# Peptides against a protein of PDB entry 3QIS: the designs that were tried, part 2

Target 1, 334 residues: chain A of PDB entry 3QIS
Amino acid sequence: PSLELSRREFVFENVKFRQLQKEKFQISNNGQVPCHFSFIPKLNDSQYCKPWLRAEPFEGYLEPNETVDISLDVYVSKDSVTILNSGEDKIEDILVLHLDRGKDYFLTISGNYLPSCFGTSLEALCRMKRPIREVPVTKLIDLEEDSFLEKEKSLLQMVPLDEGASERPLQVPKEIWLLVDHLFKYACHQEDLFQTPGMQEELQQIIDCLDTSIPETIPGSNHSVAEALLIFLEALPEPVICYELYQRCLDSAYDPRICRQVISQLPRCHRNVFRYLMAFLRELLKFSEYNSVNANMIATLFTSLLLRPPPNLMARQTPSDRQRAIQFLLGFLL

## One batch from the design tools (peptide; made by RFdiffusion4, then SolubleMPNN)

Design b1_p8_1_s3 (from b1_p8_1, 4 letters changed)
Fold by OpenDDE base, seed 5:
Structure b1_p8_1_s3 (fold): chain B 334 residues (1-334), chain A 8 residues (1-8)
Amino acid sequence: as target 1 above (334 residues)
Amino acid sequence: PISLKESV
């Protein structure tokens, strides 16, 4: 069996978080026998491609002289954004198109990724006084390394470094401040806030705005700004409540005094973000007659974002654990 | 209204 491929080299320029890109090529059976084709893993890989790449179809049959179009889809989700922001991974891959009883055909994938404040650590964002697209990639690596060391020092209750007044970290990321300050000013009376979805085009504009600028006003509807806050919290590499404290939050869920002690043990930036979000959500609940927002809805929504189970426990989360996590958050909303 | 700016 043999195939002819219309293209073997693909370049994906300016790949961004949550922005789908597609490249297409044709495969043709130029032989005299039917062919089964499939994308196969390389010797050391579990998957035929990286998590941000997909082929469609990824397998099929071709009769003699049959032609099929294959789509190569590049999409950076929350699962790939952090490793691309740090430069640990890149928009580079090799696909192996295998023929049963035939040859292997190699496809080269290349391109560039544009960093996002979405999927960046709270520690790095607190050091980042400018939009992420203004920060050199080398400096992003240094900021993540310094942020890891500061997180460890904060957990060890080590004295804050006497950094000069110009080098002091922000109390909260500017991106979270911009989103929450906008919602506080304009969305407190918004009917069905956090219950109505945003528009995908407006979400992309909000992400691009936060990555490239410090706006006076965030573009889009209050629903799109509210959903952008949820997407931001979901995309964090570590949740606002660090994984190390997850079990202690569940164990303390019915003791409001112990709950406050657990939060006091968070790294400084995580603790500040948690308190800032709880202050905003308590203010939003005062307008429940206008915005249809209640404490149980907010606790249910934000608990899955703020108090995520560690990756090793995700498959084992019980309905009881979820209810304890909700009860923990309710003690800060009521 | 407590400015969220004063709580940080």
Scores: peptide ipSAE 0.016, ipTM 0.628, DockQ to the pose 0.029
Fold by OpenDDE base, seed 4:
Structure b1_p8_1_s3 (fold): chain B 334 residues (1-334), chain A 8 residues (1-8)
Amino acid sequence: as target 1 above (334 residues)
Amino acid sequence: PISLKESV
């Protein structure tokens, strides 16, 4: 069996968080026999492609002189955004298109990723006084390394050196402030806030706006701004409540005093973000007659975002653990 | 809400 491929090199320029890109190519059976094709893993890989890439179809049969269109879809989800922001991963891959009893055909995937404030650590974002797209990639790497070291120093209760007033971290990321300040100003009376989905185009505009500018006003509906906040919190590499405190939050869930003590042990940026979000959500709950938002709904929604199980425990989360996590958050909303 | 002027 043999195939002809219309293209073997694919370039995905300016790949962004949650923005689907598609490249298509044709495969043709120029042989006299039917062939089965499949994308196969490389020798050391478990998957035929990186998590941000997909081929559709990834396998199939071709009769003699048959042609099939294959779509290569690049989509950076919350699961890939952090490793792309850090430069740990890149928009580069090699796909192996295998023919049964035939040859391997190599496809080269390349491109560039544009960093996002979505999927960036709270520590790094607190150091970013400018939009992330204005920050040189080299400095992003340094900021992530420094942020890791500061998280460790904060956990160890090491006093930060008094750096000059210009180098002081923000109390909360500007992106979180922009989202929450918008919602506070414009969305407190919004019916079905956090219950109605945003528009995908508006979400992309909000993401691009936060990545590239410091806007006076966030574009889009209140629903899109609210969903953008949820997406932001979900995409955090370390949740607002650090993984190290997860079990202690569950264990303290019915003691409001211990809950407050656990939160006091968060890194400074995480603690500030948590308190800021809780203050906003308590304010939003005062308008429940207008916005149809209640404490149980908000606690259920935000608990999954703010208090994620550590990756090693994710598969073991019980309904009891979820209820304890919700109860923990309720103690800050009521 | 804490103003950016209080956070920056």
Scores: peptide ipSAE 0.016, ipTM 0.673, DockQ to the pose 0.029
Fold by OpenDDE base, seed 2:
Structure b1_p8_1_s3 (fold): chain B 334 residues (1-334), chain A 8 residues (1-8)
Amino acid sequence: as target 1 above (334 residues)
Amino acid sequence: PISLKESV
């Protein structure tokens, strides 16, 4: 069996978070026998491609002189955004198109990723006074490393961050401030806020806006800005309530005094973001007559984003744990 | 407007 491939090299330029890119090629059975094709893992890989890449179809059957179009889809989700932002992973892969009883054909995937404030740590973002796209990638790595070390120091030592660092960090990421300040100004009377989905095109514009600028106003509908806040919180490498405090939040869920003590133990940036979000959400709840937003809906929605179970416990989360997590958040909304 | 100073 043999195939002819229309293309073997694929370049995905300017790959961005949540922006689908597609490249297509044709495979043709130029042999005299039927061919079964499949993308196969390399010797040390569990998957035929990296998590941000997909082939469609990834397998199939071709009669003699039959041709099929294959789509190579590049999509950076919340699961790949952090490792691409840090440069731990890159837009590079090799696909192995295997023929049953035939040859292997190698496809080269290359390109570049454009860093996003989505999937970047709260600690790093508090050090970024400019849009992330203005920050050199080398400096992003340094900011993440420094952020990790300062988080660890803040957890181990209740010592105030030494004011002697030449650049005082922001109290909250500018991106969160922009989203929340916009929603506060324009969305408090928005009917079905956080209940109606945004538009995908507007979400992409909001992401690009936050990555590249400090706008006076965020583009898009109130629903798109609200969903962008949810996407931002979901894409955080560590949730606003750090994984180390997850169990203590559940254990304290019915004691409002202990809940406040647990939050006081968060790293400074995480604690500031949490308090800022709770202040916004309490303000939003005053307009419940207009926006149809209630404390139970908000607590249910934001609990899944702010108070995620650690990866090792995610599969074991009970309905009781979920209810405790919601109750914990309700104590800050009421 | 929620000022960053009043919310923390």
Scores: peptide ipSAE 0.015, ipTM 0.655, DockQ to the pose 0.029
Fold by OpenDDE base, seed 1:
Structure b1_p8_1_s3 (fold): chain B 334 residues (1-334), chain A 8 residues (1-8)
Amino acid sequence: as target 1 above (334 residues)
Amino acid sequence: PISLKESV
């Protein structure tokens, strides 16, 4: 079997979080026999591509002189955003297009990623006084490393926060402040807030706005700004309630005093963000007659974002655990 | 309720 490929090199410039890019190429059976093609893993890989890349179709049959179009789709989800923001991963891959009893054809994927405040740690964002796109990638790495070390020191209670002459971190990320302040000012009376989806174009504009600027006003509808807050919380590498405290939140769910003690043990940035969000959501609930928002809806929605089960427990979450998680959050909304 | 499922 033999194939001809119209292209073997693909460049994805300015890849952004949640922005799909597509490149297409053709494969043609220039042989005299039918061929089966498939994208195959490299020797040490479990998958034929990195999580932010896909081929469609990834396998198929070609008759002699048949041609098929293959789409290479680059999409940075919440699963890839953190490792791309840190520069741990890059927009580079090699695809192996295999023919049954034939040759391997190598496709080179390259490009550049533009960092996002989405998928960046709360600790790192509290140290970023400027938009993330103004921060050199090398400094993003340092900020994540420093953030990890401060989280560990805070959890271990070992070092008083050295109030040294280093620039004081923000109490909450500016991005969260911008989103919540906008919603507080403009969305408290918005009917179906957090129930109606935003517009995809507006979501992209909001993400780009937060990544590149410190706006006076966030662009888009109240629904898009509300959804952007949800996307932000979902994309956090560590949820607002750190994984270490997940089980303790469930165990304390019916004791409001213990719940407050558990929250007091969060890292400073996480604790501040949690308290800030709870204050906002309690304020939003005062306008329930206008916005159709109730405590049960908010608790159900935000519990999955703020109180995520650790990856090792995700597959084992019981309906009882979910109800305890909701009850934990309700104790801060009521 | 908003589905945050990335539909790509």
Scores: peptide ipSAE 0.011, ipTM 0.632, DockQ to the pose 0.833

Design b1_p8_1_s4 (from b1_p8_1, 4 letters changed)
Fold by OpenDDE base, seed 1:
Structure b1_p8_1_s4 (fold): chain B 334 residues (1-334), chain A 8 residues (1-8)
Amino acid sequence: as target 1 above (334 residues)
Amino acid sequence: PISLDDAV
């Protein structure tokens, strides 16, 4: 069996969070026999490609002289955004197109990723006074490492917060402040807020705006700005309520005093973001006659974002655990 | 008959 490939090198320039890019190529059976093709894992890999890459189709049959188009799709989701923002991963891969009883054909994927405030830690963002696209990638690595160390120190209560460092961190990320301040100013009377989806084009504009600037006003509809806040919270590498406190939140769900004590043990930035969001959501609930937003809907929606089960427990989450998680959040909304 | 070389 034999294949001819129209292209073997692919370059994906300026890859961004949630922006799909596609490159296409053709494979042709130039042999005399039917062939089965498949993308196969490299020797040490479990998958044929990195999580941000997909081939479609990834396998198939070709008759002699048959040709098929293959799409290489690059899409950075919440699952890949953090490792790309830190520079731990890059827009580089090698695909192995295997021909059954034939040769391996190597495809080279390359490109560049543009960092996003989406998928960046709350600790790192509290240190970023400038848009993330103005920060050198090497400095993003340092900020994430420093942020991890400060999280650990804060959790262990070992070191008083050195309030004397000339560069005081922000109390909350500027990006979340911009989103929430916009919603507070313009969306409190918006019917079906957090219930109506935003526009994908507007979401991309909001993301690009927050990554590249400190705007006076966020572009797009109130629904798109509201969804951008949800996407931001979902994309956090560590949820607003840190995984270490997840079980304690469930255990305290019916005791409002213990719930407040659990929140007081969050890292400073996480605690500030949580309190800021709860203050906003309580204000939004005062306008329920206009925005159709109720405490149960908000608690259900935001619980999945703010109080995520640790990855090892995600598959084990019971309906009782979900109800406790919702009840925990309700104690801050009522 | 396809040769063994033609069957690759």
Scores: peptide ipSAE 0.016, ipTM 0.423, DockQ to the pose 0.012; fails the geometry check
Fold by OpenDDE base, seed 5:
Structure b1_p8_1_s4 (fold): chain B 334 residues (1-334), chain A 8 residues (1-8)
Amino acid sequence: as target 1 above (334 residues)
Amino acid sequence: PISLDDAV
């Protein structure tokens, strides 16, 4: 069996978080026998491609002189955004298109990723006084290394070494401040806030705005700004409540005094973000007659974002664990 | 409840 491919090189320029890009090519059976094609893993890989890439179709049959279009789709989700922001991964891959009893055809994928404040750690963002797109990639790596060391020092309750004349970190990320300050000013009376979805085009504009600028006003509807806050919290590599404290939050869920002690043990930036969000949500609940928002709805929604089970425990989360997690958060909303 | 998973 043999194939003709219309192209073998693909370039994805300016790849962004949550922005789908598509490149198409054609394969034709130029042989005299039917062929089965499939994308196959390389010798050391479990998957035929990186998590941000897919082929559609990824397998099929071609009769002699038959032709099929294959789409290569690049999409950076919450699962790939962190490793692309750090430069640990890149928009580079090699696909192996295999023919049964035939040859392998290699496809080269390349491109560039544009860093986002979405999927970046709270510690790194507290050190970023400028939009992430203004920060050189080399300096992003240094800020992540410094952020890891600060998290470890904060967890160990080590006295801050005399930080030389380096600019003091922000108390909360500017991106969270911008989102919450906008919602506080404009959305407290918004009917069905956090219940109505935003618009995908407005969400992309909000992400691009936060990555490139410090706006006076965030673009889009109150629903899109509210959903952008949820997406931001979901995309965090480490949840606002660090994984190390997850079980202690569940164990303390019915003791409000122990719950406050657990939160006091968070890294400084995580603790500040948690307290800031809880203050905002308590203010939003005062307007429940206007916005139709109640404490049980808010606790249920934000618990899955703020108090995520560690990856090794995700498959083991019981309905009882979920109810304890909700009860933990309710003790800060009421 | 808004499902964030519907965008893929």
Scores: peptide ipSAE 0.009, ipTM 0.630, DockQ to the pose 0.648
Fold by OpenDDE base, seed 2:
Formats: C-alpha cells, sequence, structure tokens
Structure b1_p8_1_s4 (fold): chain B 334 residues (1-334), chain A 8 residues (1-8)
C-alpha cells in the first residue's frame, strides 16, 4: 500500500483559548491495493496527539485512486489552557499516519499560543495589573511560581503581606471585577440571566477583550457576559474554593457559622473572589421578579464551578455530596 | 440552563 499526502507541515498561528482552528490536507491511495490508514501513538504516548489537537477522520479505508480530506483541528479547552498559559506545553506535535502493512508518514504540527486570563490562577491574575497579553511570557512563569509560594504562605502564615504599595496584589482579578461589575450595572433586570446561553462570537470577543485590554464596557449581550463569567470560573486551575477545603465545606454545609469560618481560611485572593461573587449573586436575587433568578438555581449552577471535588474524588461524588455543596452556597445567598 | 459542555 502507498499514500500521497498533499501537505505534511501545519502551522497554527495565534492559537487562543476556545478558538477552533482547522487545517486540511488530502491523502490519496496512489497504490494498486486498498489501504487502511490510522493515526497512531508515538513510542511511549497513549494518544496519537496532544489534548488540544484532533484529526478528523483519524482512521479510514481507501480504495485505489480514492482521496479523503483530513481536518486537523486545534482547540484549547479548559483542560489544556493552563499548561499552555504557563508554557509547560506548546503548540507543537508530531502525528504518525500509519498505513496498514505500509509505511508511516510523519506530520509536523507547529504554531504559537497566545496566553489567556482564562485558565490562569487567581493569585497570578491578582498580580497582573495589565492585560495578560501585555505580560512577557517569562514573567508569567515567575508570577505563577510567586503566586504558588504566596498561596502557601497565606495558608501557613495568617500575616498580611506588607509588600510595598506599588507591588501589592489586587484584591480580586481585574477580569472578574470587569465581568461582575458589568453584570451588576446592566444585567440585574435581564430576563433568564444564567439560563439563556451567550453567543459564541460574543464569548470570543469578551475573552479577547479581557486578554488584551481593560475596557470601560465589556462587549456582547448580558447573556454572553454572564456565560463568560461561568467559563472563567470553570477554567480556573484551582477553583474559587480550593480543593483542600472541599470536604470541610461539605461537612459544614448545614452550619452557617462554620461555613463562614471555612471561607475565612481560603487564600486571600480566593476568599476575596468568593465574597465578591456572593455579594453580586445576593444582589441579583433582589431582582428575581425581573431576572427569574432564584437562590436554588444560582446555588446549583455556581456549586459545580466554585466548589469542585478534588480530581481524586470527582468520580466518587454522591448525590448527598452535591446536595451538601449546594446547601453550603445557599448559606451565602440567603 | 447554560451547558458549558464545549460541543467541539
Amino acid sequence: as target 1 above (334 residues)
Amino acid sequence: PISLDDAV
């Protein structure tokens, strides 16, 4: 069996969070026998590609002189965004197109990733006074390392960091402040807020806006701005309620006093974000006649985002654990 | 309800 490939080198320029890019190529059976093709893992890999890459189709059968189009799809989800933001991973891969009883064909994937405030830690974002795209990649690494050390220090030492006035972290990330302040100003009377999906084009504009600027007004509908807040919270590498406090939140769920004590033990940035979000959500609930938002809906929606089970417990979350997690948030909404 | 499931 033999194949001809129209292209073997692919460059994905300016890859962004949640922005699908597609590159296509053709494979043709230039042999005299039918052939089966498949993308196969390299030696020591479990998958034929990195998590942000897909081939469609990834396998198939070709008669003599048959041609098929293959799409190489690059998509950075919440699962890949953090490692790409830090530069731990890059837009580089090698695909092995295997031909049954034939030879291997190597495809080179390359490109560049543009960092996002989505998938960046709350601690790092509190240190970023400028949009993330204005921050040198080398400094992003330093800010993540420093943010990890300051998270640990904030947990171990209840001492206010007396950093010089110029270098003081923000109380909350500017990106969260921008999203929530917009929703507070413009969306409190929005019918079906957090119930109606946003527009994908508007979501991309909001992400790009937050990554590149400090706008006076966020673009898009109230629904798109509301969904962008949910996407932001979901993409956090560490949820607003840190994994280490997850079980204590469940255990305290029916004691509002203990719930407040648990939240007081969060790292400063996480604690500020939690309190800020709860204050906003309580304000939305005052307008329930207009926005159709109720405490049970909001608690159910935000519980999955703010109070995620640790990865080792995710597969074991019981309906009782979910109800406790919802009850924990209800104690801050009512 | 908004589904954050990225239908990719």
Scores: peptide ipSAE 0.010, ipTM 0.634, DockQ to the pose 0.794
Fold by OpenDDE base, seed 3:
Structure b1_p8_1_s4 (fold): chain B 334 residues (1-334), chain A 8 residues (1-8)
Amino acid sequence: as target 1 above (334 residues)
Amino acid sequence: PISLDDAV
């Protein structure tokens, strides 16, 4: 069996969070026998491609002189955004197109990723006074390392020794402030806020706006700005309530005094973001007659974003654990 | 699996 490939090199320029890119090529059976093709893992890999890449179809049969189109789809979800922002991963891969009883054909995937404030840590964003696209990639690495060390010191109750010449971090990320301040000003009377989806084009404009600028006003509808806040919270590498406090939040869910004590133990940036979001959501609930937003809906929606189970417990979450998590958040909304 | 359901 043998194949002819129309292309073997693929370049994905300016890959962004939530922006699908597609490249297509043809494979043709130029042999005299039917052939089965499949994309196969390399020797040390569990998958045929990286999590942000897909081939469609990834396998199939070709009769002699048959041709099929294959799509290579690049999409950076919440699951890949953090490792691409840090430069731990890159828009580079090698695909192995295997032919049964035949040859291997290598495809080269390359390109560049443009960093996003989506999928970046709260600690790093509190140190970024400028849009992330203005920050050199080398400095993003340093900011994540410094942010990790500061989080660990805060958790260990190590008094920061020198309040030396390091620029004071922001109280909350500017991106969260911009989203919430916009919603507070313009969306408190918006009917079906957080219930109606945004427009995908407007969501992309909001993401690009936050990554590249500090706008006076966020573009798009109130629904798109509201959904952009949800996407931002979902894409965080660590949820607003750190994984280390998850079980303590569940255990305290029916004692509002203990709940407040648990929140006081969060790292400074996480604690500030949590309090800022809860203040906004309580304000939004005062306008329930106009926006049709209620505490149970908000608690159910935001609990999955703010109080995520640790990855090792995610598969074990009981209906009781979910109800406790909702009850924990309700104690800050009422 | 990349959930592309939100991007289709």
Scores: peptide ipSAE 0.009, ipTM 0.536, DockQ to the pose 0.157

